# Ledger of designs, part 181: peptides against a protein of PDB entry 4GXB

Target 1, 277 residues: chain A of PDB entry 4GXB
Amino acid sequence: VPTEEVSLEVLLSNGQKVLVNVLTSDQTEDVLEAVAAKLDLPDDLIGYFSLFLVREKEDGAFSFVRKLQEFELPYVSVTSLRSQEYKIVLRKSYWDSAYDDDVMENRVGLNLLYAQTVSDIERGWILVTKEQHRQLKSLQEKVSKKEFLRLAQTLRHYGYLRFDACVADFPEKDCPVVVSAGNSELSLQLRLPGQQLREGSFRVTRMRCWRVTSSVPLPSGSTSSPGRGRGEVRLELAFEYLMSKDRLQWVTITSPQAIMMSICLQSMVDELMVKKS

## One batch from the design tools (peptide; made by RFdiffusion4, then SolubleMPNN)

Design b2_p26_4_s3 (from b2_p26_4, 11 letters changed)
Fold by OpenDDE base, seed 1:
Structure b2_p26_4_s3 (fold): chain B 277 residues (1-277), chain A 26 residues (1-26)
Amino acid sequence: as target 1 above (277 residues)
Amino acid sequence: SRLQEEIEEENARSEALRPLMDEWLS
């Protein structure tokens, strides 16, 4: 692609649009810096955020596809898909809420975290009780962003990335689940017929390994993957988990977001390594 | 395909963590 100046749209978690003028040849970091400059985010806070490729669903929700890598050209990556559904989103890229303290010291950083958190709550990514919701709304009305975040940090699944509903083979074959990544774990929420909502926690520190696989389903009279037709690729994330002492078991999640799940696992492990250094 | 290449790259990164995973499981 010839080097040209283009206008690139980057969205915040809440859908706010940030337009930046960049070169088609600008890499991910270049674009990220341009976005930071547009937002007046200081350079020392850029590293707390990343650009993600997402698919905007009909209801406006974002389905995370992958994190843009350093070598990528964001303009090319998004436009090559030839679909207006795909967007670039700015989001915080760390997991430990302790890092919020660094970001919150800056007005722009605070605003970004606040907007993201509000959006995550509104989308149901962060789980809240009725009383907690009332408290959050009160703080939001007062525009007390710091207090809002402090309360939010105590909530279930704060800082988690929620994936689209998918299927897992645990605890039973073909179980419908909602997967969330955060706090160094994969959380699998499932509801079996006639049963209460259950949550399975899979800590990365108990994973021996994980892998993504792709397959083409054989022609059949039915498909378990809505929107996936004959010949379409099915993605799975499989991880080998230490269920008990000396007992390893494979767990497989069938999801179009298998790659993103793998990226999250890698990212969580990387952060743990940094914290241990 | 690009998809397959991406999968392979991601799996390679995961595989590179094997020594660390083994340490955590010990």
Scores: peptide ipSAE 0.549, ipTM 0.942, DockQ to the pose 0.762
Fold by OpenDDE base, seed 3:
Structure b2_p26_4_s3 (fold): chain B 277 residues (1-277), chain A 26 residues (1-26)
Amino acid sequence: as target 1 above (277 residues)
Amino acid sequence: SRLQEEIEEENARSEALRPLMDEWLS
């Protein structure tokens, strides 16, 4: 592949555009460093962030596709898809909110966390009560970023990555669920008509294994994957979970974001290993 | 396909964690 200088657009969580001049041959870390330099993020904080490939929906929401790998070429990865829907997004890449303390000490780090958190709240990734929302808005109006984050850190699903609505076989077959990854778990939220919100929590420390699979469904009136037809690849994430002592059960999530879910699981396990070492 | 390669890579990484997961479950 010819090496050329190109302009690459990287988005923050709030949609802010960061333009960097990089080489087509620059790897993910090179691009990340370029973005950090553009933002004036110090080198010692770069490791707290990653570049993600996302698909921008019509409403402006981001559907996370995957984390860009170390040896990927971000420019090639995004442009090869030949769709303007795909974007590169900068986001924090750790799960434990304790690491926020390190990032918040820097002005740029603070701004990045703030922007991400505001976006996550606005998009409903972080769950808030009416009173909490009022408090957050007040702090936002005052531009009290540190206090805003401190309050946000106490909120349900703070630091979680929320996936698009999908289907799981838990608690029963063909359940519409919203999956979120964070705090070393997968949260499966289910709201059936006329019922209150139900949540299943699956801690990664109780997962024996997980895998992603692909299949091509046949046309059927009983198709378990809404919107999927013959010829459309169906992705699934399956994990074997220790429900109780000596009782393992497979849980399968059908989602086009199965790969991203797997990446999240990997990342959460990796972080736990670091913390335990 | 590229998709299949990505899946295989993810699964390989997951499989590499098997010993750790088994330890955590013990």
Scores: peptide ipSAE 0.550, ipTM 0.941, DockQ to the pose 0.754
Fold by OpenDDE base, seed 2:
Structure b2_p26_4_s3 (fold): chain B 277 residues (1-277), chain A 26 residues (1-26)
Amino acid sequence: as target 1 above (277 residues)
Amino acid sequence: SRLQEEIEEENARSEALRPLMDEWLS
């Protein structure tokens, strides 16, 4: 792609569009800085956010594909996919809610966290009771952003990234699950026939290793996941988990977002390392 | 393919964390 000035659209979690003028050759950090400047986000807060490649669903929901890497050229990365479904999204890139305190001290940072949190609640990524929802709505109506966030921080799956429905081999083979990443864990939610909603929590600190694999299913279709065409590449995230003392077990998640899940695991581990240093 | 490259990169990063993971599990 020739180097030229272009207008690049970056979305916030709530779908708000931020248009920035960048070079096609600008790397991820350059674009991130441009977005920050456009939003008037201070330089010292840029590190709390990242750019993500997402696929926008028909209902407007975002399916996270991957975090844009430092060496990438966001304009090229998104346009090379040749589909309007793919977008670049700005989102906070830390997991520990304690870091919210740093971001919330700034008006722009506060607004970004607020918008993201509102969106996450609306999309059902953050789980709320009816009463909690009422309280949140009241605070939202009052535009009490700090209080809203403080309440939200106490909610289940606050700060989690929710993935599209997929399949896992836990607790049973071919279980439909909804995976969420956050709080240094992968949460697997499932509802088996005739059973109540169950959640499996897999802490990254109990993962010995994880890997992403790809395969091409046989034409028989018996191994194809719902919604996937025949011959499509199947991605899997497998992790070896310490279930109990001296008992390791592999858990495999079959998902097109396996790479993104891996990125989340990496990111969560990295953050833990920083906190322990 | 780009996909395969991404997978390899992710797996490489994951593998690099193996010593840390082993430490956490000990």
Scores: peptide ipSAE 0.551, ipTM 0.942, DockQ to the pose 0.788; fails the geometry check
Fold by OpenDDE base, seed 5:
Structure b2_p26_4_s3 (fold): chain B 277 residues (1-277), chain A 26 residues (1-26)
Amino acid sequence: as target 1 above (277 residues)
Amino acid sequence: SRLQEEIEEENARSEALRPLMDEWLS
């Protein structure tokens, strides 16, 4: 792609558009800095955010594809897909809510976290009771962003990234599940016919290893992944988990977002290493 | 393919964590 100046659109979690003038040859960090400058986010807070490639669904929800890597050219990465559904989104990129304290001290940082949190709640990524929802609405009406976030930080799956419905082989073969990543774990939620909601929590500290695989499924009696037909590439995330003392078991998630799940695992481990060092 | 390359890169990063994971499990 020839190097030229372009106007690149970057979205916030709430869909707010941030237009930045960048070069097609600008790498991820360059674009991130441009976005930060446009938002008046101070330099020392840039590291708390990342750019993500997402697919915007018809209902406006974002399906996260992957985090843009340092070597990537965001303009090329998004435009090469030849689909208007793909967007670049700015989102916080840390997991421990303690880091919110650093970001919230700045007006722009506070606004970004607030917008993201509101969006996550509206999209059902953060789970709320009726009473909690009432309290959140009240705080939102008062435009009390700090108090809103403090309450949100106590909610189930705060800071989690929710994936599209997919399939796992746990607890049994071909189980429909909703996977969420956060708090150093993968949460697998499922509701089998006639059963109550079940959640499996898989802490990264109990994972021996994980990997992504791709395959082209052949005609079989197996259930196909949502949105994938026979002959289409199927992605899977498999991780070996310490279920009990000296008992390792493989768990496999079949999802088009397997790569993003892996990225989340890596990111959570990285953050844990930083905290432990 | 680019997809396969991306997968391989991601898996390589994961594999690089093996020593750490083994430590956590010990």
Scores: peptide ipSAE 0.550, ipTM 0.941, DockQ to the pose 0.732

Design b2_p26_4_s4 (from b2_p26_4, 10 letters changed)
Fold by OpenDDE base, seed 2:
Structure b2_p26_4_s4 (fold): chain B 277 residues (1-277), chain A 26 residues (1-26)
Amino acid sequence: as target 1 above (277 residues)
Amino acid sequence: SELERLIQEENERAEELRPLMEEWLS
């Protein structure tokens, strides 16, 4: 693509549009800096955020595809997909809520976290009770952003990234599950016939390894996830988990978001390394 | 393909973390 000045749209979690003028040759960091400048986000806070490629669903929700890489060209990456469903989204890129303290000290940072958190609650990524929801709404009406975030930080799955419904082979084969990544874990929520809702927690510190694989289903082997067309590539995330002492077991998640799941695992491990150093 | 490239890169990065992961399991 020839180098030229273009207008690029970047969305916040709540769907707010940020238009930036960039070069087609600008890399991810260049675009991120442009977005930060547009929002008046200080340079020292840029590192707390990343740009993500997402697919906007019919209901307006975002299905995260992957994090944009450092040497990637965001304009080219999004336009090459030739679909208006794909968007670039700005989101915080750390997991430990302790880092919120740094971001919240700045007005723009506070606003970004607030908007993201409100969106995550509205989309059901953060789990709330009826009473908690009432409290949150009260704080939202008062526009008490700091207090809102402080309460939100105590909620179940705060800071998690929720994936689209998919399938796993745990606890049994072909189990419908909802996967969420956060707090150094993958959370698998499922409901088996005749059972209550269950949540399986897979801590990254108990994973030996993980991998992403792709396959093309045979016409006869129609174990296709809902909405997947015939002949489409099936993606899987497999991780080897320490279930008990000296007992490793593979768990496989079949999801179009397997790559994003892998990215989340890597990111969570990296953050743990930073904290432990 | 681009998809295959992405998968390869992800798996390579994951493999680089294996020594650390094994340390945590010990």
Scores: peptide ipSAE 0.637, ipTM 0.957, DockQ to the pose 0.781
Fold by OpenDDE base, seed 4:
Structure b2_p26_4_s4 (fold): chain B 277 residues (1-277), chain A 26 residues (1-26)
Amino acid sequence: as target 1 above (277 residues)
Amino acid sequence: SELERLIQEENERAEELRPLMEEWLS
C-alpha cells in the first residue's frame, strides 16, 4: 500500500468515534499516539491503553478479534478485511484495577475509564445487582465519575473482557459457555437445562500451558462451533490446567476468538510478572 | 496464511512462558 494520508476512525468502548489523520504506513503505536493526541490524553497515560481489532455486531456490541500488534499497520489491517463491521477500538489494556488510580488522576483518563465502564455494564460484561444498578445510576446522574468507578471496581467481572458465546469441552463435551477473561483468570459460565448458572474459574497461575489451533472441519450434519458455516476455519484454545494436586487436565474452548483469548492469557501473565518484579 | 502466522506467533509466545508457569505450579 502506498504511503498516503488517510482518515482513520477509532472507536471508544461506548462507540464514540475518534477520527485521526494518519499515514497508511503508520504503525500501531503511531496511531495510538494520534488518538491520544486527539483526545488530549497525556503521553504518560498512553501505555495504559491499546488498540484492538473488533467486529461490530448488529446490536452494536464488539467482538474482540485481537490486539493490534506493535509493528502492524492499523489502517491496512482493518481495511484489508474489506468489511465495514471491523473496527479499531481503544480500550484500557491492563487488568489490575490498581492502575485505574493512575489513569483517573487525569480528566481524559477518567473519562475514558468511565465511558468504558459504563459500556461494559450496559453490555453485561460487568455483572450488577438491582441495587448496585440503582446506585450506579444515581452516581451517573450526579456525574460523579470517580465514585462511579470506585463502586464499579467492586463489581463482579470488573475489568473483564467478555467473549461471544462459544463451546467448551468442560465440564462436558460441547458445552455452550460464555468465557470472560480478567483478574488473572478465564471464567467459563455455563447454564445447562434446568440448572443454575455455573461458573468455572481457571486461574492463569494454575495453567501449565496453552495453545491455539486451527482446523477445517469436514462436511458434517452438525457444526462444532456456533454460528459458523460449513467449511469455515475452526479455532480452538486449549490450556492444560491443574485441576487438583498433581492432576493436570486439558480444557479446550472452541471459539472464533481463540486468538484473542490467547492474547488475554499472555497479557494477564505478563502483568503478573510485572507485579512480581 | 496470515491466520496461521498469528497462531504461530501466539503459540510461540505462550511456549516461552511455559517455564514460568511450571514454576507457579510447583
Scores: peptide ipSAE 0.638, ipTM 0.957, DockQ to the pose 0.811
Fold by OpenDDE base, seed 1:
Structure b2_p26_4_s4 (fold): chain B 277 residues (1-277), chain A 26 residues (1-26)
Amino acid sequence: as target 1 above (277 residues)
Amino acid sequence: SELERLIQEENERAEELRPLMEEWLS
């Protein structure tokens, strides 16, 4: 692609649009810096955020596809898909809420975290009780962003990334589940017919390995997953987990977001390594 | 394909963590 100046739209988690003028040849970091400059985010806080490729659903929700790679060209990556449903989103890219303290010391950083957190709550990524919801709304009405975040940090699945409903082979074959990544784990929530909501927590420190696999299903009269057409590629994330002492078991998640799940696992492990070094 | 390349890269990165993962399991 010839190098030329273009206008690129980057969205915040809440859908707020940030327009930046960049070169088509600008890499991910270049675009990220441009976004930071547009927002007046200081340079020392840029590293706490990343750019993600997402698919915007009809209801405006985002389905995370993957994190943009360092040497990737965001403009080319998004435009090559030739679909307006694909967007670039800015989101915090760390897991430990302790890092919020660094980010929220800056006005712009605080605003970004606040906007993201509000969005995550509204979208049901962060789980809240009725009482907690009341408290959050009160703080939001007062525009007390710091207090809002402090309360949010105590909530279930704060800092998690929630995936679209998918299928897993745990605890039973072909179980419908909602997967969330955060706090160094994959959380699998499921509701079997006539049963209460159940959650399986899979800590990364108990995973021996994981892999992503692609396959093309045989033609059938029905789609294997919602939103996937005939002959489309099926993605799976499989990880080997230490269920008990000396007992490893494979767990397989069938999801179009298998790549993103893998990226999350990698990212969580990397962060743990940094904290331990 | 681009998809297969992405998958391969992710799997390679995951595999590089194998020694660390084994250590955590011990």
Scores: peptide ipSAE 0.637, ipTM 0.957, DockQ to the pose 0.791
Fold by OpenDDE base, seed 3:
Structure b2_p26_4_s4 (fold): chain B 277 residues (1-277), chain A 26 residues (1-26)
Amino acid sequence: as target 1 above (277 residues)
Amino acid sequence: SELERLIQEENERAEELRPLMEEWLS
């Protein structure tokens, strides 16, 4: 691709647009630095954020496709898809809320976390009770960003990435689930017929391994994932989990976001490794 | 394909963590 100056749009979690002038040959880090500069985010905080490729849904929600890799050219990666629904999003890329303390010390960092958190709550990624929602609204009206975040940090699934509804073979075959990644786990939320909402927690520290696979479903088969058409590639994330002492069991999630799930697992393990160092 | 490449890369990275994961399970 010939090198030329282009305008690239990067979105925040709340849909706010950040326009940056970059080269088509700029790699992910270069673009990230440009975005940081545009936002006046200090250099020492850049590492707390990453660029993600997402698909914008009709309702404006984001379906995360994958994290942009270091060697990628974000402009090329997004434009090559030839669809306006694909966007680049800036989001925090760490899991431990303790790192929020570092980011919140800066005005811009604080604003970014605040905007992301508000969006995550509005989209139902962070789970809130009625009372908590009232408290959050009050703080939002007062524009008390720090207090808002401190309260949010205590909420269920704070810092989690929520995926689109998909299917898993746990606890039953072809069980509809909502998967979320965060706090060094995959959370599988499901509602079985006649039962209350249940959550299965799969801690990465109890995973022996995981893998992503692809397959092409048979035309006459009912193995299509939700929203997948005939002949489309089916993606699965499978992980081997220590259910009990000396008992490993495979769990398979069928989702178009299987790659993103794998990226999340990798990222969570990496963070744990760093913390243990 | 690009998809297969991405899958392969993710799987390779995951496999590199296997020794660590097994250590955590011990």
Scores: peptide ipSAE 0.636, ipTM 0.957, DockQ to the pose 0.811

Design b2_p26_5_s1 (from b2_p26_5, 14 letters changed)
Fold by OpenDDE base, seed 5:
Structure b2_p26_5_s1 (fold): chain B 277 residues (1-277), chain A 26 residues (1-26)
Amino acid sequence: as target 1 above (277 residues)
Amino acid sequence: VIDLEKLREEYERALRLFYELRRLTQ
């Protein structure tokens, strides 16, 4: 691709558009720096954020596709998909809420975390009770961003990424689940008819290994699940989990976001390693 | 319990798979 100056749109979690002038040849870090400069985010806080490729749904929700890698060219990565549904999103890229303290010290950092958190609550990524919702709304009305975040940090699935509804073989075969990644775990939420919401928590520290596999469904005359084209590659994330002492069990998640889930797992492991050093 | 080298390899494979799938869809 010839090197040209282009206007690139980067979205915040709340859908706010940040337009930056970059070169088509600019790598992920270059674009990230441009976004930071546009937002007046200090250089020392850039490392707390990353650029993600997402697919924007009709309702404006984001389906995370992957984290843009350092070697990628964000302009090329997004435009090569030839669909306006794909966007680049700026989001925090750490899991431990303790790092929020560093980011919140800066006005811009605070605003970014606030916007992300509000969006995550609105999208149902962060789970809130009615009372908590009332408290959050009150703080939002007062524009008390720090207090809002402090309360949000105590909420279930704060800092988690929520994936699109998918299928797992746990606790039973072909169970519809909602997977969320955060706090060094994968949370699998299941609601069976007439039953309460069940959650399986799978800590990364108890995962022996994981893998992503792909398969092409055989054209079996069976009705393809709504939304999967006849030729869509089936992606699966499988992990071997220590269920109990000396008992390993494989858990398999079937999801188009299996790769993104794998990225999250690796990222969580990496962060844990940094903390132990 | 966690084999970090295996995890890294799986991550790399996942990334490669993504790029391969992208090539196949293009």
Scores: peptide ipSAE 0.035, ipTM 0.654, DockQ to the pose 0.624; fails the geometry check
Fold by OpenDDE base, seed 4:
Structure b2_p26_5_s1 (fold): chain B 277 residues (1-277), chain A 26 residues (1-26)
Amino acid sequence: as target 1 above (277 residues)
Amino acid sequence: VIDLEKLREEYERALRLFYELRRLTQ
């Protein structure tokens, strides 16, 4: 792609558009810096955020495809897909809520976290009780962003990334599940017919290994995964989990977002390693 | 377009870190 100046749209979690002028050859960090500059986010806080490639669904929800890597060219990465459904989104890229304290010290950082958190709640990524919802709305109405975030930090799945509905072989074969990643775990939520909502929590510290595989579906034995288009390659994330002492079990998630799930796992592990070093 | 080689390298790095963490935490 020839190097030229282009206008690139980057979305916040709430759908707010940030337009930046960049070069087609600008790498992810260059674009991120441009977005930060546009938002007046200080340089020392840039590292707390990342750019993500997402697919915008018809309802406006974002299906995360991957985190844009340092070597990528965001303009090329998004435009090469030749679909207006694909967007670039700015989101915080750490898992430990303790880092919120650093980000919240800055007005722009606070605003970004607030907007993201509001959006995550509205989209059902963060789970709230009726009472909590009332409290959050009250805080939102008076625009008490810090207090809002402090309350939000106590909520179930705060800081989690929620994936599209998919299929897992846990607790049984071909179970429809909603996977969320956060707090150094994968959460698998499912509701089997006639049963209550169940959640499987899989802590990364209890995973022995994981892998992503791809396959071409065969007509005779293939079940389509939710969100997978016809003719698309089937992606699976499998991890070996320590269910109990000396008992390992493989869990396989079939999802077009298997790569993104693996990126989340990697990211969570990386953060834990940093914290332990 | 994705640089598959770089993506692979990052994946492999993550795996190495994962196994190291697993060794230290279990």
Scores: peptide ipSAE 0.022, ipTM 0.557, DockQ to the pose 0.053; fails the geometry check
Fold by OpenDDE base, seed 1:
Structure b2_p26_5_s1 (fold): chain B 277 residues (1-277), chain A 26 residues (1-26)
Amino acid sequence: as target 1 above (277 residues)
Amino acid sequence: VIDLEKLREEYERALRLFYELRRLTQ
């Protein structure tokens, strides 16, 4: 692609559009810096955020595809997909809520975290009770962003990334689950008809290994789900988990977002390693 | 015990897979 000046749209979690003028040859960090400059985010806070490739769903929700890597050219990465459904999103890229304290000290950082958190609550990524919802609404009406975030930090799945509904072989084969990544774990939520919500928590520190696999379904006469075209690649994330002392068990998640889940796992592990050093 | 090296290798493999799949669909 020839080097040209282009206008690139980057979205915040709440759908706010940030337009930046960049070169087609600008790498991820260059684009991130341009976005930061446009938002007046200080340079020392840039590292707390990343650019993500997402697919915008019909309802406006974001399905995270992957984090853009350092070597990538964001303009090329998004445009090469030849679909307007793909967007670039700015989001915080750390897991430990303790880092919120650093970001919240700055007005722009505070606003970004607030907007993201509001969006995550509205999307149901953060689980909220009725009473908590009332409290959050009160704080939102007062525009008390710091207090809002402090309360939000105590909520279930704060800081988690929620994936699209998928299938796992846990607790049983072919279980419909909603996977969320955060707090150094994968949370698998299952709701069966007539049953209460069940959650399996899988801490990364108890994962021996994980793998992503791809397969092409054989044209079996079984009615592929209406959305799967003939020849759609099936992605799976499998991890070997220490269930109890000396008992390892494989858990397999079948999801188009298996790669993104893997990225999250690695990111959580990396953050833990940094904290231990 | 987590084998961090294997985890990293798997992460890299996953990324490669993503790019390969993308090439097949373009």
Scores: peptide ipSAE 0.030, ipTM 0.646, DockQ to the pose 0.632; fails the geometry check
Fold by OpenDDE base, seed 2:
Structure b2_p26_5_s1 (fold): chain B 277 residues (1-277), chain A 26 residues (1-26)
Amino acid sequence: as target 1 above (277 residues)
Amino acid sequence: VIDLEKLREEYERALRLFYELRRLTQ
């Protein structure tokens, strides 16, 4: 791709558009810096955020595809997909809510966290009770962003990324699940027939390893779920988990977002390593 | 366009860190 100046649209979690002028040859960090400059985010806070490639769904929700890597050219990465559904999103890229304190000290950082959190609640990524929802709305009406965030930090799945509904082989084969990543875990929510909502928590510290695999389904006539085209690559994330003392079990998640799930695992591990050093 | 080699390198790095973390936790 020839080096040219282009206008690139980067979205915040709430769908706010940030237009930046960049070169087609600008790498991820260059684009991130341009976005930060446009938002007036201080340089020392840039590292708390990352650019993500997402697919915008019909309802306006974002399906996270991957975190853009350092070597990527964001303009090329998004435009090469030749679909307007793909967007670049700015989001915080740390997991420990303690880092919110650093970001919240700055007005722009506070606004970014607030916008993201509001969006995550609206999308159901953060789980709230009726009473909590009332309290959050009250704080939102008062535009008390700090208090809003402090309350939000106590909520279930605060700081988690929620994935699209998919399938896992746990606790049983072909279980429909909703996976969320955060707080150094994968949360698998499932509802089995006639049962209440169940959540399986898989802490990364109890994972021995994980892998992503791809396969092309053989045209077997029967199990075509109507929405998956016969030729779509099936992605799976498998991890080996310490279920109990000396009992390892493989858990496999079948999802188009298996790569993103893997990236989340890597990121959570990286953060834990930083904290232990 | 994704450089698959770079992606692999990052993945391998993460795996290494993962195993190190496990050793430190255990």
Scores: peptide ipSAE 0.019, ipTM 0.509, DockQ to the pose 0.051

